# Peptides against a protein of PDB entry 3KDP: the designs that were tried, part 95

Target 1, 230 residues: chain A of PDB entry 3KDP
Amino acid sequence: PFLIFIIANIPLPLGTVTILCIDLGTDMVPAISLAYEQAESDIMKRQPRNPKTDKLVNEQLISMAYGQIGMIQALGGFFTYFVILAENGFLPIHLLGLRVNWDDRWINDVEDSYGQQWTYEQRKIVEFTCHTPFFVTIVVVQWADLVICKTRRNSVFQQGMKNKILIFGLFEETALAAFLSYCPGMGVALRMYPLKPTWWFCAFPYSLLIFVYDEVRKLIIRRRPGGWVE

## One batch from the design tools (peptide; made by RFdiffusion4, then SolubleMPNN)

Design b2_p17_2_s2 (from b2_p17_2, 12 letters changed)
Fold by OpenDDE base, seed 1:
Structure b2_p17_2_s2 (fold): chain B 230 residues (1-230), chain A 17 residues (1-17)
Amino acid sequence: as target 1 above (230 residues)
Amino acid sequence: DVLAEAEELLRKGREIL
């Protein structure tokens, strides 16, 4: 998210506090849950055939899978961001290069794509209104990530939701997202303004996409063990 | 005053979304 913000010079899609809430709040419990997860019996019991090559291939493929999942997460967040801004009159093409004028407190006549002038305060409201849905999008997509990361080869349906720590992590992330989204004063304190409950559903297609992607990947691995997708 | 302003901003944010 931050890289696209720099490259495209668009208004900040995700605040620093929101990033910290993701990194510390949503990633820590999942990381702990994965450490206590009974790794897939096939992965833990399979000694690497060649410890050097199989470890490198495994690390590369895990890195690639996480990179692809992270890209889908970013696309989901940015989609939500662009939809909110477009609904407020800022089309994606108009946002390119707008950051400098957007962040200037002395410019109170920034025009949207329809020629409407926006004060600095109005711009910051819509910007901070994007932070919460972006965060929620990441949390909803992370539900899929946490579930799919439990297994490398087996379907989610085969392993089930046995890890109580993972379930607790999913609950904590959701509770944190709800708290940050709906608790009074969070807009001022954390730059996370409340969102309509309907915005939670905007992330679901991306969560589903990740599930489908991972199930297809796992299906390929099951059918072609030792392939380039493993 | 700050609380009222915060509530107004929150209301505006809810209207925008």
Scores: peptide ipSAE 0.013, ipTM 0.372, DockQ to the pose 0.033
Fold by OpenDDE base, seed 2:
Structure b2_p17_2_s2 (fold): chain B 230 residues (1-230), chain A 17 residues (1-17)
Amino acid sequence: as target 1 above (230 residues)
Amino acid sequence: DVLAEAEELLRKGREIL
């Protein structure tokens, strides 16, 4: 998110405090919970592998898979950001290079895509309105990520949801998202304005995409052990 | 609609500050 903000010179999609809340709250506790997930039913039945080659392969595959999932999460957040700005008159193309004028408090006539002029205050309201749904979108996409990460080969339908710690992590991150989104004063303290409940559903297509992607990936791995998808 | 709600939230925020 921050790299795209710098490169594209768009208005800030996610505040620094919100990023810290993701790193410390919504990522850390769930990540710890994944360490306590039940072993795959087939892991214990795997033949002894060459520890050197298979460690490198596993590290590369983990890096690629998490890199791809992280990109889908970022795309989900940006989609929500662009939808909100478009609904307020700022089309994605118009946002390119707009940051300098957007952040200037002395410019009170920044035009949107329809020629409407926006004061500095109005622009900042719209910007901070994007922070909460971007955060919530990440959390909702993380639900799918956490569910799929508990296994390398087995489908979620085969392994089931038996880890009580993982389930607790899912509730914790959801409760944190609800707290940050709806607690009075969060708009002032964290620049996270209250979110309409409808915006929680904006992330669902991306959560479904991650889920389908991983289930297909795991299906391929089960059908072709040792293939390039591993 | 989102803007009007955000403006109201900002107004309330200013009253708290």
Scores: peptide ipSAE 0.017, ipTM 0.469, DockQ to the pose 0.030; fails the geometry check
Fold by OpenDDE base, seed 4:
Structure b2_p17_2_s2 (fold): chain B 230 residues (1-230), chain A 17 residues (1-17)
Amino acid sequence: as target 1 above (230 residues)
Amino acid sequence: DVLAEAEELLRKGREIL
């Protein structure tokens, strides 16, 4: 998220502290949980011989947990960000290069895509309004992605939710999202304004799309073992 | 100053959200 902010010079979609909360608070337990998934999940061919000394997380699991999930999460978060800004008059194309004027407190006449002028305060309210939904979107997408990552070939419906650590991780990230979204003072501390419950559902179509896509992919793999989709 | 500004923005944000 922060890299796109720098490269595209768009308004900051997610605060650095909030990113840190994702990396340390939401992603750690779920990512570790993948290393403890049962061999029946096809992700891990064998349990660690020694859970204390053996490499629990191999390069493939790391790539799935931090690479694939992280990229999909970022896409989901940015989708929500662009939706919010578009609903407030800022189309995605207009946001490119806007950061300099957006962050300037002395410019109080930044125009949106429709010629409406926005004060610095109004812009910052909209910016900070994006932070909480972005974070929540990541959490909701992460549910789907982590569930998808439980198995390589089997459907989630076949494997089920046997990994208690994964379930705990999903609960933890959801509880953290709720805490950061609704606890008093989080808006000031983390620039995360209180979230309307409706925004929790904005990520659902995206997570559902990914879920359906992966189930279709897995179905193809089961029907055509060794295919290009594997 | 930054905290006061943030609190004011939060207050105003609650009014429009």
Scores: peptide ipSAE 0.016, ipTM 0.439, DockQ to the pose 0.028
Fold by OpenDDE base, seed 3:
Structure b2_p17_2_s2 (fold): chain B 230 residues (1-230), chain A 17 residues (1-17)
Amino acid sequence: as target 1 above (230 residues)
Amino acid sequence: DVLAEAEELLRKGREIL
């Protein structure tokens, strides 16, 4: 998020403190939960891995898979950000290079895509309105990611949801997201204004997309063991 | 590692800002 803020010179989509809440708050418990996941039902059917060749391939594949998922998460957050700004009169194309004027407190006549002038205070309200739904979008996408990461090859439907620690992790990150979104004073403390409940649903298509993508990937791996998708 | 990278990116971002 912050890289795109710098490169595209757009208004800040997500605050630093909220990024830390993602990295330390929402990701830790889910990550620990994966260590307690039950072994895949087919693990005993796998041939012993070649310790010289299979380590490098697995690390590259894991890195690519997590890199792809991370990109989809970021895209989901940015989509939500652009939708909110567009609903407030700022089309995505108009946001490019706007940061300098956006962050200048002495410029009170920044025009939106429709020629409406925005004061500094109004712009900051809109910016801080984007922080919460961006964060919530990441959390909702992380639900899908966590569920998908339970298995390498088996479908989630085959493995099931037996890991109570994983379920706890999903509730913890959701509770944290709700706390940061709705607790009084978060607008001042974290620059996260209260979220309209409708914005929680904006992330669901992305979570579903990730889920479907990974189930299809796993299906291909099951049908073509030793293929390039492994 | 991700946190350290994020902190470094934030530091660099603050230097540009």
Scores: peptide ipSAE 0.000, ipTM 0.275, DockQ to the pose 0.019

Design b2_p17_2_s3 (from b2_p17_2, 12 letters changed)
Fold by OpenDDE base, seed 4:
Structure b2_p17_2_s3 (fold): chain B 230 residues (1-230), chain A 17 residues (1-17)
Amino acid sequence: as target 1 above (230 residues)
Amino acid sequence: DVLELAKELLELGRKIL
């Protein structure tokens, strides 16, 4: 998010405080919960990892986590951001290079895509209105990410949802997201303005996409062991 | 309008705090 903010000079899509809420708030319990996941039903049929040659974190895992899943997460957040700004008169193409004028408190006549002038205060309200839905989008996508991380090869339907700590983590991150989104004062404290409940559903297609993608990937791995997809 | 809603919610928040 912040890299695109710099490169494209767009209004800030996700605040630093919101990023901290993701990294320290919503992700901690879910990430720890994976340590308590039950072994896959076929684990005894796999050769042990060679600790001398096989890295715990390999290029495939990095590619999956950052190159595939992380990109889908970012796209989901940016989609929500662009939709909100478009609904408020700022089309995506108009946002390019707008940051300088957007962040200038002395410019109170920034025009949108329709020629409407926006004060600094109005612009900051819409910017901070984007932060919360972006955050919620990440949380909803993280549901799928956490669930797909339960197994490397087996389908989630084969593994099941037996890890109570993981289920608790999903509840915790959702409850925290709701708290940060709707608790009075969060707009002042965290620059997270309340969002319409409908924005929670904007992330669902991306969450579903991740889930389906990983299930298809795992299906391919099961059908073609030792393939490039593993 | 998301902006109007945000303003209203912000005003409500300021009244509660």
Scores: peptide ipSAE 0.000, ipTM 0.227, DockQ to the pose 0.036
Fold by OpenDDE base, seed 1:
Structure b2_p17_2_s3 (fold): chain B 230 residues (1-230), chain A 17 residues (1-17)
Amino acid sequence: as target 1 above (230 residues)
Amino acid sequence: DVLELAKELLELGRKIL
């Protein structure tokens, strides 16, 4: 999110406070819950990692985490962001380079794609209106991420959802997201304005995409061990 | 509308990437 904000010079899609709420709020309990996950049925049949040759974090894991899953998450968030701004009159092409004028408090006549002028206050309302749905989009995508992280090779359907702490984590992050999205005063405190409940569904295709993608990946790994997909 | 926007974003993504 922040890289595209800098590169494309667009209005801020996700605020620093919302990022902190993701990193410290929604992701913490889910991440801890993975420590309580049941080991994969084949884990004891796998060779131990060679500490001298095998990196704990390899290029393949980085590619999966940042290059694939992280990219799908970013696309999901940006999709939600662009939809909201388009619904408010700002088409994606018009947002390119707009940040400087957007963030200038003294410019109260920033035009949208339809020639409507927007005051600084109005622009900040729509910007902060993007932050909450972007955040919620990340949380909904994180459901899929957490579920796919249960296993490296086995299907989630083979592993099952026996980890009650993980289920609690999914509930907690969702409840926190709902609290931050709908609690009165969050717009002032966290710049997280209430979102329409329909925006929760905007992320579902991306969550499903991640889930399907990882299940297909795991299926390929199971059928062709030692492939480039592992 | 969302589908059209998705198509436009996909096309834009293809142009930028």
Scores: peptide ipSAE 0.000, ipTM 0.255, DockQ to the pose 0.020
Fold by OpenDDE base, seed 2:
Structure b2_p17_2_s3 (fold): chain B 230 residues (1-230), chain A 17 residues (1-17)
Amino acid sequence: as target 1 above (230 residues)
Amino acid sequence: DVLELAKELLELGRKIL
């Protein structure tokens, strides 16, 4: 998110406080819950890791986490961001390079894609209106990410949802997201304005995409052990 | 204030990078 904000000079898609709420709030308990996941049924049939050649964090794991899943998560957030701005008159092409004028307090006549002029205050309301749905989009996508992280090889349907701590984590992150989104005063305290309940569904296609992608990946690994997909 | 701080950090980041 932040890199695209710098490179494309678009209005800020996600606030720093919101990022901290993800890193310290919604991600922490779910991540810890993975430590309590049941071992895969075939784990004892796998060869031991060679500690000299097989790093715990290998290039492939980094590529999967940051290069694939992280990109899908970012795309989900940006999709929500662009939809909200487009509904408010700012088409994606018009946002390119707009940040400088968007962020200037003295410019009160920034035009949208339809020639409507926006004051600094109006622009900031729209910007902060994007922060909460972007955050919620990440949380909804993280449901799929957490579930797929339960196993390396087995399908989630083979492993099942038996980890009560993981289930608690999913409820906790969702409850926290709802609290931050709808609690009075969050707009002032965290710059997180309330969102329409319909925005929770905006991330569902991306959450499903992550889930399907990883299940297909795991299916390929099971059929072709030692392949490039591992 | 947080946005100003973020802008200052971004401007600082742009000046350093």
Scores: peptide ipSAE 0.000, ipTM 0.307, DockQ to the pose 0.018; fails the geometry check
Fold by OpenDDE base, seed 3:
Structure b2_p17_2_s3 (fold): chain B 230 residues (1-230), chain A 17 residues (1-17)
Amino acid sequence: as target 1 above (230 residues)
Amino acid sequence: DVLELAKELLELGRKIL
């Protein structure tokens, strides 16, 4: 989120405090839960890792996690951000380069895509209105990410949902997201304005996309062992 | 994520300062 804020000079899509809530709040319990996942049914058919040559985290895992899944997560968040700003009169093309004028408190006549003038206070309300839906979009996408991370090769349907700690993690991150989105005073404390319940559903297509993408990937790996997709 | 957090904290620091 922040890289695009700098590169494209767009209004801030996700605040620092909201990112802290993701990294330290919503992601910790789910990540720990993966340590308690049951071994894949085929794990004993794999050769033991060579500790001298094989890294625990290889370039391929980094590429998959950050290069593919992380990009889809970011796209989901940015989609929600652009939809909210478009609903408030700021089309995506108009946001490019707007940050400088957007963040200037002395400019009270920033025009939207329709020629409507926005005061600094009005612009900040719209900006902070984006933070909560972006955050919730990330959490909803993380549901799919956590579920797909249960296995490297087997389908989630083959592995099942037997890990009670993982299930608890999904409820915990969702409950935390709801608390941060709806608790009175979060707008002042975290710059997270209350979320319309409809915005929770905006992330669902992206979660489904991640899930389907990973299941297809795993299916290809199972059908073509040793392929370039591994 | 931690790297983005660090960048944002740096930017927040620059805005406060």
Scores: peptide ipSAE 0.007, ipTM 0.406, DockQ to the pose 0.020

Design b2_p17_2_s4 (from b2_p17_2, 12 letters changed)
Fold by OpenDDE base, seed 3:
Structure b2_p17_2_s4 (fold): chain B 230 residues (1-230), chain A 17 residues (1-17)
Amino acid sequence: as target 1 above (230 residues)
Amino acid sequence: SVLEEAQQLLEEGRKIL
């Protein structure tokens, strides 16, 4: 998020402290939960045919999968950010390069895509309104990711929700998201204004898309074992 | 307790950042 803020010179989509909450608060328990997940019987029972090459291939596949998921999470967050700004009159194209004028407190006539002038205070309210739903979108996408990453080949429906640590991680990140979204003072403390409950649902299509994509991927792997998709 | 610790870490992180 912060890299795109710098590169595209757009209004800040998510605060640095909230990014740290994601990295340290929401990702740690899920990562631990995956480590304690009952390994898919086919992964652990297969002795590596070649311990050196099979380890390297597995590490590469895992790194690519997590990299792809992280990109989809970021895209989901940015989608929510752009939707909120568009609803407030700032189309995505208009946001490019706008940061310099956006962050200048002495410019009180920044025009939106419709020619409406925005004061510095109004712009900052809209910016901080984006932080919370961006964070919540990441959390909701992480729900899908955690459920999906539980297995490499088996469907989520076949493996089931047996890992209590995974379930705990899902509750923890949800509780953190609710706390950051609705606790008094978070607007001043974290620049996260209270979230309208409707914005929680904006992430669900992305979570569903990831879920469907992974179930299809797993289905292909099951039908074509040893194919290029593994 | 976990929420309180998370809050405290956030407050401390905010003082540093």
Scores: peptide ipSAE 0.000, ipTM 0.262, DockQ to the pose 0.040
Fold by OpenDDE base, seed 5:
Structure b2_p17_2_s4 (fold): chain B 230 residues (1-230), chain A 17 residues (1-17)
Amino acid sequence: as target 1 above (230 residues)
Amino acid sequence: SVLEEAQQLLEEGRKIL
């Protein structure tokens, strides 16, 4: 997210404090939950043919899969960001290069895509309104990521939701998102303004995309044992 | 601080919108 913000020179989609809340608040409990997940029986019984080469290849493929999931997650956040700004009059093409004027407090006549002028205060409210749904989008996408990470080869439908620690992690992450989104004072403290409940659903297509991606990946691994997708 | 000024401006803007 921050790299795209620098390269495209767009208004800040996600605040630094919000990023820290993701890294420290939403990722830790899920990571612990995965450490206590029951080992997938088919993985644990399969000995590598070449322990050195097969381990290295497998670590590279896992790293690539996590990288791809992270990219889909970021795309989901940016989608929500662009939709909110578009609903407030700022089309994606108009946001390119706008940051310099957007962040200047002395410019009170920044025009949107429809010629409406925005004061510094007004556009900062819109910016901070985008921080909350970006965060919520990340949380909703992480639901799918956590569920798919339970297994490496088996479908989620075969493994089920037996890990109580994972369920607790999903609840904690959702409760944190609700607290940051709706608790009084979060607008001033964290620059996260309250979000309309309808925006929680904006991320669902991306959660579904991650789920479908992983199920297809796992299906390929099951059909082609020892392939480059494993 | 720049942060305090930004928070004050934000609070004023929130009262208008």
Scores: peptide ipSAE 0.000, ipTM 0.267, DockQ to the pose 0.021
Fold by OpenDDE base, seed 2:
Structure b2_p17_2_s4 (fold): chain B 230 residues (1-230), chain A 17 residues (1-17)
Amino acid sequence: as target 1 above (230 residues)
Amino acid sequence: SVLEEAQQLLEEGRKIL
């Protein structure tokens, strides 16, 4: 998120403190929970790998998995961010390079994509209105990502939801998201304004798409072991 | 409309503070 903010010079999609809350609260417990997930039934049947290469391959697989999850979460957050700004008159193309004028308190006539002028205060309200749903979207997408990451080849329906630590992590991150979204003072402390319950559903189509995509991917892998889809 | 709704939520939040 922060890298895209710098490179594209868009309005800040998520506050730094909120990013820290994601890293320490919503990502850490789920990440630990994945380490305790039940082994796939097919992994237990795989031939022993070479012990010299196993560490390197495992580290690479873990790094790629977490890198991909983080990228997917960021994409989900940005999707919600762009939807909110588009609904308020700022199309994605118009946001490119807008940050300098957006953050200038002396400019009270920043035009949106439709020629409407926005005061500094109005712009900041819209910006901070994006922070909470961006965070919530990450959590909702993370539900799907965590469920998907339980297995490499087996369907979620075949493996089941047996990891109590993972289930606890899902409740913890959801409770944290609700707390940050609805606790009084979060708008001042974290620049996270209260969120309408309807925005929780904004990520659901995206999460569903990822879930369906991964289930199809896993189905192909099961039917064609060693194929290009791995 | 979304801005008005956000402003209303902010005003409600300020009343709670």
Scores: peptide ipSAE 0.013, ipTM 0.424, DockQ to the pose 0.035
Fold by OpenDDE base, seed 4:
Structure b2_p17_2_s4 (fold): chain B 230 residues (1-230), chain A 17 residues (1-17)
Amino acid sequence: as target 1 above (230 residues)
Amino acid sequence: SVLEEAQQLLEEGRKIL
């Protein structure tokens, strides 16, 4: 998120403190849970001999957990960010290069895509309004992605939700998202303004799309073992 | 607008705090 903010010079989609909450609060327990997942034999060929010293997760699991999930989460978050800004008059193309004027407190006449002028305060409210939905989107997408990562070949419906640590992690991140979204003072402390409950559902189509895509992928793998889709 | 809703929620939140 922050790299795109720098490269594209767009308004900051997610605060640094919120990123830390994701990295330390939401991703840690789920990532650990993947290491202890009683996954399919193709994901986890052998249990760790020593859970304290042995590499609990193979490089593929690490790549899935930190690489693939992270990229999908970022895409989902940015989708939500662009939707919110577009609904407030800022089309994605207009956001490119806007950061300099956006962050200038002395410019109170920044125009949106429709010629409406925005004060610094109004711009910061909409920016901070994006932080909470971005975070929530990550959490909702992470539900799907973590469940997908639990299996390689089998459907989620076949493998089931056996890892209690994974389930706990999903509840923890959801509870954290709810806490950060709705507890008083979070707007001041973390620049995460209160979120209308309807925004929780904005990520669902994206999560569903990923879920369907992965189930189709797994179905193809089951029908054509050793195919290019593996 | 999402902005107006956010402002209302902030104002409501401030009344609680």
Scores: peptide ipSAE 0.010, ipTM 0.375, DockQ to the pose 0.039

